# Designs tried in a protein design run: peptides against a protein of PDB entry 4AID. Part 21

Target 1, 242 residues: chain A of PDB entry 4AID
Amino acid sequence: FDIKRKTIEWGGKTLVLETGRIARQADGAVLATMGETVVLATAVFAKSQKPGQDFFPLTVNYQEKTFAAGKIPGGFFKREGRPSEKETLVSRLIDRPIRPLFVKGFKNEVQVVVTVLQHDLENDPDILGMVAASAALCLSGAPFMGPIGAARVGWVDGAYVLNPTLDEMKESKMDLVVAGTADAVMMVESEIQELSEEIVLGGVNFAHQQMQAVIDAIIDLAEHAAKEPFAFEPEDTDAIKA

## One batch from the design tools (peptide; made by RFdiffusion4, then SolubleMPNN)

Design b1_p9_8_s4 (from b1_p9_8, 4 letters changed)
Fold by OpenDDE base, seed 5:
Structure b1_p9_8_s4 (fold): chain B 242 residues (1-242), chain A 9 residues (1-9)
Amino acid sequence: as target 1 above (242 residues)
Amino acid sequence: PLYPNLKKP
């Protein structure tokens, strides 16, 4: 196995991005670890467009499978097949920032699957899942103009906290999830308790700054492990309006 | 080759 690994310190935690061990049949596959929380992201894309495909068929599926629940107190056997509210939300959180980063005119089917393999009850798999999905897409050879980074920002004791633990989040006046590229914020999702707009905007900027280390880590992993870019030239749709 | 966005400057 040709295993590539990138490790960084991020928000006082070790983030590990690994490829080449698991899901080698996918176009991209990344095992991401923070603390004892572990996610597997896979990216698969069709090598052709379906006839008559009029929209970009991106599907993102985040899953907290029941085998991870063996470490989660109260993780009863949820039936395979219906996403939880959390799984539905996190699937959208991953979808939103990545969708606009595909090359315009690319309408091949893309499937991103993020599976929580382990949860430590401190580090939420959602941010880790966003990072892993970004990394898997960057490794895939799909015409994805990422990476994205992602961060959660809390406001605890009058300060910003990067990726607060589930316990720190109980004391946080802010749950701010940000995703972006090196150059731009792509998505903001926020739940805020009585904070000024200035603090919230400062939180977005803090998140965007803190995610740069993750973006750089994904690029470093991609330099060593990315597949050859899929040969895709967008049809010049502006040439048909003459 | 990599996509330009995946190359370090």
Scores: peptide ipSAE 0.389, ipTM 0.895, DockQ to the pose 0.310
Fold by OpenDDE base, seed 1:
Structure b1_p9_8_s4 (fold): chain B 242 residues (1-242), chain A 9 residues (1-9)
Amino acid sequence: as target 1 above (242 residues)
Amino acid sequence: PLYPNLKKP
C-alpha cells in the first residue's frame, strides 16, 4: 500500500491525515484522526454532466455509524433510517463552505461522505469531518478551489480555546464554528451566551489563524498524494449573449 | 500537476 500521512500538533492535540489504505475506489479518501476520534471522508465525482443538468449536484452526507455508537453518548441502535438532527446539521456545516469553492459551471455529480469510525467522547467528529472532507476533495482531482480549514472556538475562563473538549464546552460561553480558505472566512456558525461582539469577532480571527496549520497540512498531503486534476473547461455561457 | 490552489506559495 502506498500510504501517505501528514501529522501536525494542533491545539495541543495530534491531528493525523492519512490516504492510500482505505476506500481507494473513491476519487479522494482521507482517514483523519484527532485523539481517539476517527473519521473517513470520501469524495466521488462524475466524469460527465447528466443531460439537462441545470444546477450543481453536490451531496454531502455525514454519518455517525453504529460501530462507533459504543462510544457515542445516547447512541441507541438507530436502524438504517432518517439522518439524526446532528448528522443533518453537520452535513450542512460541511456543505456550506465547500459548495462555493467549485469552479463555476461545473455541474457533474459530486458526493462527499463523512463516516465517523470512532469517537473518544472528548473530540467532536464534526470539525474533524470538515477537515477530512476538504482533504478528500483536494486529493480527488475535482475542480475544487480549496482547501478549507475549520475550527471550533470556545470561551472558557475568559480566554479563547481551540477545539474545546465536550467537557470544556459545558463551561464555554461560546460555540463558534468557523471554516475558511487561507485568504478568507467562508462560513461562521455560532451559539453565544452574553459575550460582546468584540469577543466574537476576535474568536473568528482566532479560528482563521489557527486553521492555517490545517490548510498547510492538506496542501502538503495533496502535493504527495493528489490525483491529476480533472480536465474541466467551463462552457463560456457569456459567448451566447453576444 | 496540481491545481494552483494546492501549491504552496
Scores: peptide ipSAE 0.350, ipTM 0.887, DockQ to the pose 0.335
Fold by OpenDDE base, seed 3:
Structure b1_p9_8_s4 (fold): chain B 242 residues (1-242), chain A 9 residues (1-9)
Amino acid sequence: as target 1 above (242 residues)
Amino acid sequence: PLYPNLKKP
């Protein structure tokens, strides 16, 4: 096993990004850990476009597997097949910031699967899933112009809190999820309780600043473990309209 | 070689 690992301190917690042990058959695969929450992200992409493919066929699936159900809230026998409301929402949170970062004209099928392997009931697997999906895509060789970072920001006792625990979130006046590149915010999702626009904008800036360490960690992992870039040249679609 | 976006500045 050629295991590559990056470890950083992030918001007073240890973030671990690991590749080379699990899902080696994927184009990219990352095991991400924060506290005792563990997710596996896999990225797979087709090496050719389907005939008549008109749109970019990206599919993102976040999954809370039944074997982790003893540590996942609501762990009654989820029938394999229909995503829960949470799985649907988190799949969308991952999809939104990554979709625009693929090279224009790339229409090969891409599948990102994020699987929760363990939940500690403190660290939400959604942010960790976003980070792991970003890392898996960066390792895959797909024409993805990431990495993205992600962060949740709370407002507790008059201060910003990076990735608040599920218990700290009960006291938070803000649930702010931000995703972005090194240079740009790509997505904001927010639930706000009676806070000024200044505090919310400050939360977006705080998130974007705090995710830089994650972006740098993904780059460092990619330098040591990324596959060769897939040879993709966008068809000059402007030449067919003359 | 990595994509340019995966290189440290």
Scores: peptide ipSAE 0.374, ipTM 0.893, DockQ to the pose 0.332
Fold by OpenDDE base, seed 4:
Structure b1_p9_8_s4 (fold): chain B 242 residues (1-242), chain A 9 residues (1-9)
Amino acid sequence: as target 1 above (242 residues)
Amino acid sequence: PLYPNLKKP
């Protein structure tokens, strides 16, 4: 197996991005690890558009599997078949920043699946899932103008904390999830307890700065492991509206 | 070849 791996230190934790071992049938597949939390992201895209496809058919599915549920609080009660509220929310968190980054006019079906394989009860698989999904898309050859990075920012004892643990989050006055490219913030989601707008904006900037190392790690992995870009010519839609 | 966005500047 030709396994490519990128390892970085990120927020005092080791982030590992790996490809080439698992899900080789996908267009892109990344095993991401932070602490003992492990996620598998896969990206698959159709090589043609369906006749009469009017919109971009992107589906994102974040899943916490029952075999990981031995460490996931409440995992034993997940009946197979309906996403939990968390799975639905995280699927949306991944979807929001990636959807705008596909080349305009690309209407081939794209499926991103993020599967939690292990949870350490410290590192939330949502941020790791966002990073892994970005990496999987960058490896896939899909016309995706990523990578995105992602970060969670807490506010604990009057300071920003990058990717707070689940225990640190209990003391945090902020749950700020940011996703972006190297150049731009693409998505912000925030739950805030009595903090100034200045602290929140500072948190967005902090997140965007801290995710650059992740973006660089995805690029470095892609340089060594990405598939050839899918040959896509956008229909020149500007010629029909004149 | 990579997409231009996947090239290090």
Scores: peptide ipSAE 0.369, ipTM 0.891, DockQ to the pose 0.357

## One batch from the design tools (peptide; made by RFdiffusion4, then SolubleMPNN)

Design b1_p10_1_s1 (from b1_p10_1, 6 letters changed)
Fold by OpenDDE base, seed 1:
Structure b1_p10_1_s1 (fold): chain B 242 residues (1-242), chain A 10 residues (1-10)
Amino acid sequence: as target 1 above (242 residues)
Amino acid sequence: AKMPEIWEKV
């Protein structure tokens, strides 16, 4: 198999982005690993628009499979059939920053699926899932103006912590999730405990700085493994409504 | 230190 792997040190952890081993039938597929947490992101897009499609049909589905739950405290039998609250939230966290980055007028169906394959109980698969989804889209040939990076920022013992462990997060006064491009912050989601606005804004800036290494790693992986860009020309009628 | 890129052909 032609396996492409990018490895970086990120927040004192090894991040691995791999393509070519799994899900080769997808337009893009990335296996992402941090610690012993492992996610598979796949991107698939339709090569034509449905007749009468008037909106961009992007679907993002984050899922934690029950075989990964064998390590997760409280992994009761997830009945096949409804996303958990976490799965719904993380699906939205992935959707929010990527949706604006598709070329205007593109109305072909796009499906992004992030599957948690393994969880180490230290590294949350949500940030890893955001990174993997971004990478899978960049590899797909879809008209996506990414990559995005993502980071979680904690505030522990009076300092910023990049991607705090689940145990460090119990002592954190901040849960700040940021996603962005090289040039812009696209999404902020935050839970804060008695912190100044200055510390929170500093956390957003810290996240955006720290995600650049991930953005660069996705670009480098895409230069070596991306499919040819899908030939898409927007219809002239969609350019006038901006 | 940046870890070296590993391109494995398997």
Scores: peptide ipSAE 0.020, ipTM 0.502, DockQ to the pose 0.036; fails the geometry check
Fold by OpenDDE base, seed 5:
Structure b1_p10_1_s1 (fold): chain B 242 residues (1-242), chain A 10 residues (1-10)
Amino acid sequence: as target 1 above (242 residues)
Amino acid sequence: AKMPEIWEKV
């Protein structure tokens, strides 16, 4: 196997992005690790558009399987069934920033699956899942104008905290999730207590600054491990509106 | 600090 691994220090934690060991049948596949939290992101895209496809068929599925909960003391049996509220929310958190970055006119089916394999009870797999999904798309050859980075920002003891632990988040006055490219913020989701707009805007800027190291790590992994870009030319839709 | 990249052919 050709295993490629990028490792960075990020927010005082080791982030590892690995490809080539698992899910080699996907167009892109990334095993991402932070602490003892582990996620697998896979990206698969159709090589043709379905006849009559009128919208971009992107599906994002984030899942926390019960075997990841085997390290969670008191892990409730997730019934095989409806996604949890968290799984639904995180699937949307991943979808929102990546959807606008596909080349306009690309209507081939794209499936992104993020699976939590392990959870350490300190590092939330949602941010790690966003990063892994971005990396898997960049490796896939899909016409995706990423990478995105992502970060969670807390406000603890009058300071910004990058990717606070679940315990630090109990003391945080802010749960700010930001995703963006090198150049732009693509998504903000925030749960805020009593904080000023200035602190929140500062948190967005802090997140965008801190995610650049992740963006750079995904680019470096992609330079070594990406598939050849899928040959896609958008139909010249400007010629039909004249 | 960037940790060294690991490229393994298995």
Scores: peptide ipSAE 0.018, ipTM 0.532, DockQ to the pose 0.037; fails the geometry check
Fold by OpenDDE base, seed 4:
Structure b1_p10_1_s1 (fold): chain B 242 residues (1-242), chain A 10 residues (1-10)
Amino acid sequence: as target 1 above (242 residues)
Amino acid sequence: AKMPEIWEKV
């Protein structure tokens, strides 16, 4: 095995990004750990476009496995086959920031699968899943103009909190999920309780600043473990719509 | 402190 690990301190927690041990059949695969929450992200892309494909066929599937369900809050036996509301929401949270970062004209099928392997009841797998998905795409060789970082921001006791625990979130007046590149915010999702727009905008900026360490960690992992870039040239007709 | 990068060949 050629195992590559990047470890950083992030928001007072250890973030580990690992590749090379698991899911080696994927184009990219990252095992991400924060606390005792563990996710596996896999990226797979088709090496050709389907005839008559007119849209970019990106599928993102976030899933919480039944073996982890004993450690997942509300882990009643999820019937195999239908995503929960959470799984549907988190799949969209991952999809939204990554979709616009694929090279224009790329219409090969892309599948991102994020699997929660373990949950510590403190660190939500959604942010970790976003980070892992970004890393897996950067390792895959797909024409993806990432990485993205992601962060959750809380507002607890009159301060911003990076990636609040599930218990700290009960006291938070803000649930702000931000994803972005080094240069730009790509996605904001927010639930806000009686906070000023100034505090919310400050939270977006705080998130974007704090995710830079994750972006840098993904870049460093990719420099050591990325596959060769897939040779893709957009058709001239798709370049004219820029 | 940046934690050390671990590159392990197994």
Scores: peptide ipSAE 0.017, ipTM 0.514, DockQ to the pose 0.037
Fold by OpenDDE base, seed 3:
Structure b1_p10_1_s1 (fold): chain B 242 residues (1-242), chain A 10 residues (1-10)
Amino acid sequence: as target 1 above (242 residues)
Amino acid sequence: AKMPEIWEKV
């Protein structure tokens, strides 16, 4: 197996992006680890468009498996078959920044699946899932103009905190999730308690700066491990205006 | 220090 691994220090935690060990049948697959939280992202895309496909059929599915949570007292009995509210929310958090980065006119089916394999109870799998999904897409050969990075920003003791732990988040006046490319912020989601707009905007900038190391790590992984780009030429829709 | 890229052929 050609296992390729990129490791960086990020926010005082070790981020590992690995490919080649599991899910080799996917177009892209990344095992991502931050602390002891582990996620598997897989990207699969159809090699042809379905007849009569009018929209871009991107599906993102984030899943937290019950075995990934250790013996958590009070662990939700996940009834098989419906995403939780969290799984639905995180699926949208991943979808929002990646959807606009596909080449215009690409209408092949794309499926991104993020599965939480382990949870350390400190590092939320959502940010890691966003990073892993970005990496899996960059490896896949799909016409995706990523990578995206992602970061959570807290405001604790009058300072920005990158990817606060679940315990630090209880003291945080900000839950700010940012996703973006190297050059642009693509998505902001925020829950804020009595903070100025200046602090919030500063948090977005802080997140975007801090995610550059993740973007670079995904690029490095992709340079070594990406599949050949899928030959996609968008139909020149400008030629039909004769 | 940037951690070295580990490329394993398994």
Scores: peptide ipSAE 0.028, ipTM 0.569, DockQ to the pose 0.037; fails the geometry check

Design b1_p10_1_s2 (from b1_p10_1, 5 letters changed)
Fold by OpenDDE base, seed 3:
Structure b1_p10_1_s2 (fold): chain B 242 residues (1-242), chain A 10 residues (1-10)
Amino acid sequence: as target 1 above (242 residues)
Amino acid sequence: AKLPEIWKLV
């Protein structure tokens, strides 16, 4: 197996991005670890457009499978079939920042699947899932203008905290999730308790700065392990106005 | 850093 791995220190935790061991049948596949939380992201895209496809058919599915449930807070025996509220929300958190980054006119089916394999009870797999999905897309050869990074920002004891633990989040006055490229913020989601707009905007800037190390790590992994770019020429719809 | 040429699908 040609296993490629990138490791960085991020917010006082080890982030590992690995490819080449699992899900090799996908276009891109990344095993991501932060602390002892582990996710598998897979990206698969169709090599042709379906006849009559008029919209971009991107599907993002985040899943917390029952084999991880022995270490997941709130461990109900999830019967197979319907995503939980959390799985639905996190699927949207991943979808929102990645959807705009596909090349305009690309209408091939794209499926991103993020599966939680392990949870450490400290590191929420949502941020890790966003990072892993970004990395899997960058490895896939799909016409994706990523990577994105992601970060959660807390406000604890009058300071910004990068990716607070689930216990630190109980003391946090802010749950701010940011996703973006190197150059732009693409998505903000926030729950805030009695904080000024200045602190919130500062939190967005802090998140965007802190995610650069993750973006750089995905780039480095992709330089060593990405598939050849899928040859996609958008139909020049501007040439039909003569 | 400039995105690698791999992502210059222009």
Scores: peptide ipSAE 0.015, ipTM 0.523, DockQ to the pose 0.211
Fold by OpenDDE base, seed 4:
Structure b1_p10_1_s2 (fold): chain B 242 residues (1-242), chain A 10 residues (1-10)
Amino acid sequence: as target 1 above (242 residues)
Amino acid sequence: AKLPEIWKLV
């Protein structure tokens, strides 16, 4: 086993990104841990385009497995087959920032699967899932212009809180999820209670600053563990505008 | 198009 691991301190918690132990059949696979919350992200991409494929076929599937359900809030018997509302929302939260970062003209099927393996009731697996999905894509060799980082920002006692616990979130006036690259914010999703636009914009900036350590950690992991880039030439879209 | 820096890091 060539197990590679990156560990950072992030928002007062230890973030661990691991590859090489699990899901070695995927193009990329990352086991991400924060506290006792554990997610497995896998990225798989087709080595050819389907005939007549006219759109980019990216599928993101976030799932919380039944063996983790005994530790997941609201974990009544998840019947195999239909995503919960949470699983559907988190799948979209992961999809939104990664979709525009694929090389233009790449229309090979891409499947990202994020599986919650453990939940600690403190650290939400959604942010961890976004980070793990980014890392798995970066390791895969897919033509992905990542990494992305992600962060949740709360507003508790008149301050920004990075990745508030589920208990701290009950006191938070903001649930702000941000995803971005080193250079740009790619996605914002926010639920806000009676806060100024200035506080919200400050929260986006705070999130983008705090996710840089995660981006750097994914880059460092990829330098050590990424597969060779898939040989893909982007369509010369400048030749279509002449 | 500049290849993403990650494609240069591999």
Scores: peptide ipSAE 0.015, ipTM 0.499, DockQ to the pose 0.165
Fold by OpenDDE base, seed 1:
Structure b1_p10_1_s2 (fold): chain B 242 residues (1-242), chain A 10 residues (1-10)
Amino acid sequence: as target 1 above (242 residues)
Amino acid sequence: AKLPEIWKLV
């Protein structure tokens, strides 16, 4: 087994990105760990476009499986039939920043699946799932202009906190999720309690700064483990304006 | 289009 691993210290926690052990049938697959929270991201893309495909068919599915539910509050009633509100929300949080980063004109089917394998009750799998999905896409050979990083920012005792624990979040006046590239913020989602716009904007900047170490870690992993880039030439849409 | 840095490193 050719197993590649990147380990970084991130917000006072060890982040591990691993590939080559699990889901080898995917185009990209990453096992990501922070604390005792563990997620598996897989990326699969079609090698051809469907006839008559007019839009980019990206699907993102975040799943907290019942075997992790022994450590997930409220997990006792996940019947196999409908995503929870959380699973639907996190699937959108992953989709939003990655969708615009695909090469224009690419209309092959892409499926990203993030599966929570373990939850520690401290580290939320959502941020870890965003990071793992980014890494899996970068390893896949898909025409994806990533990586993205992601971070959660709290405001606790008058300071920014990177990826606050679920217990620290109860005292936080801010739940700010940011995703971006090295160069740009791609997505912001926020719940805020009586904070100034200056503190919120400072939180976005703090998140974007703190995610650079994750972006660099994904790049380093991809240099050692990425598949060959899929040969894709966008249809020359400029030839239709003559 | 600028190829992503990852596509420059392979």
Scores: peptide ipSAE 0.014, ipTM 0.503, DockQ to the pose 0.143
Fold by OpenDDE base, seed 2:
Structure b1_p10_1_s2 (fold): chain B 242 residues (1-242), chain A 10 residues (1-10)
Amino acid sequence: as target 1 above (242 residues)
Amino acid sequence: AKLPEIWKLV
């Protein structure tokens, strides 16, 4: 077993990205841990395009397993088989920033699955799931132009808070989720209570700055553990050079 | 488009 691990301190919490232990049958697989919240992200992609495929068939599935439900807020009533509203929303939060980062013309099926394995009741698995999905894609060899980082920003006692705990979020005037590359913000999702646009924009900038350490951690993990890039030649070579 | 840095690390 070739297990690679990257550990960083991030917002006063230990972030661990690990590959090589679990889900080795996937193209990429990452166990991500922050506090005692643990997610498994897997990326799988088809090695050929389906005949007549006209769109990019990316599927993102965030799921909170029943065995983790004893530590997941609202987990007590999961009917097996239908995504919850949370699972649907978080799947979209992961999908939105990664979808634009695939090489143009790539129309092979891609499946990203993020599974919450453990929840600590402090660290929301959504941000961790975004980070893990990014890392899994970067390890996969898929033509993914990541990594993305992600961060949640709160506004507590007149200051930005990186990845506030679920308890700190009760006092927060902002729930701002940002995802981006090293160079660009790719997605913003925000719920805001009576804050100025300046504070919100400052929150986006704060998130983007704080996620750089995560991006760098994914890059470092990929340098040590990424598969060879999938040999993909798009039919339109100008789409790669533009 | 420049291949992002991860595709240059290979």
Scores: peptide ipSAE 0.012, ipTM 0.473, DockQ to the pose 0.160; fails the geometry check

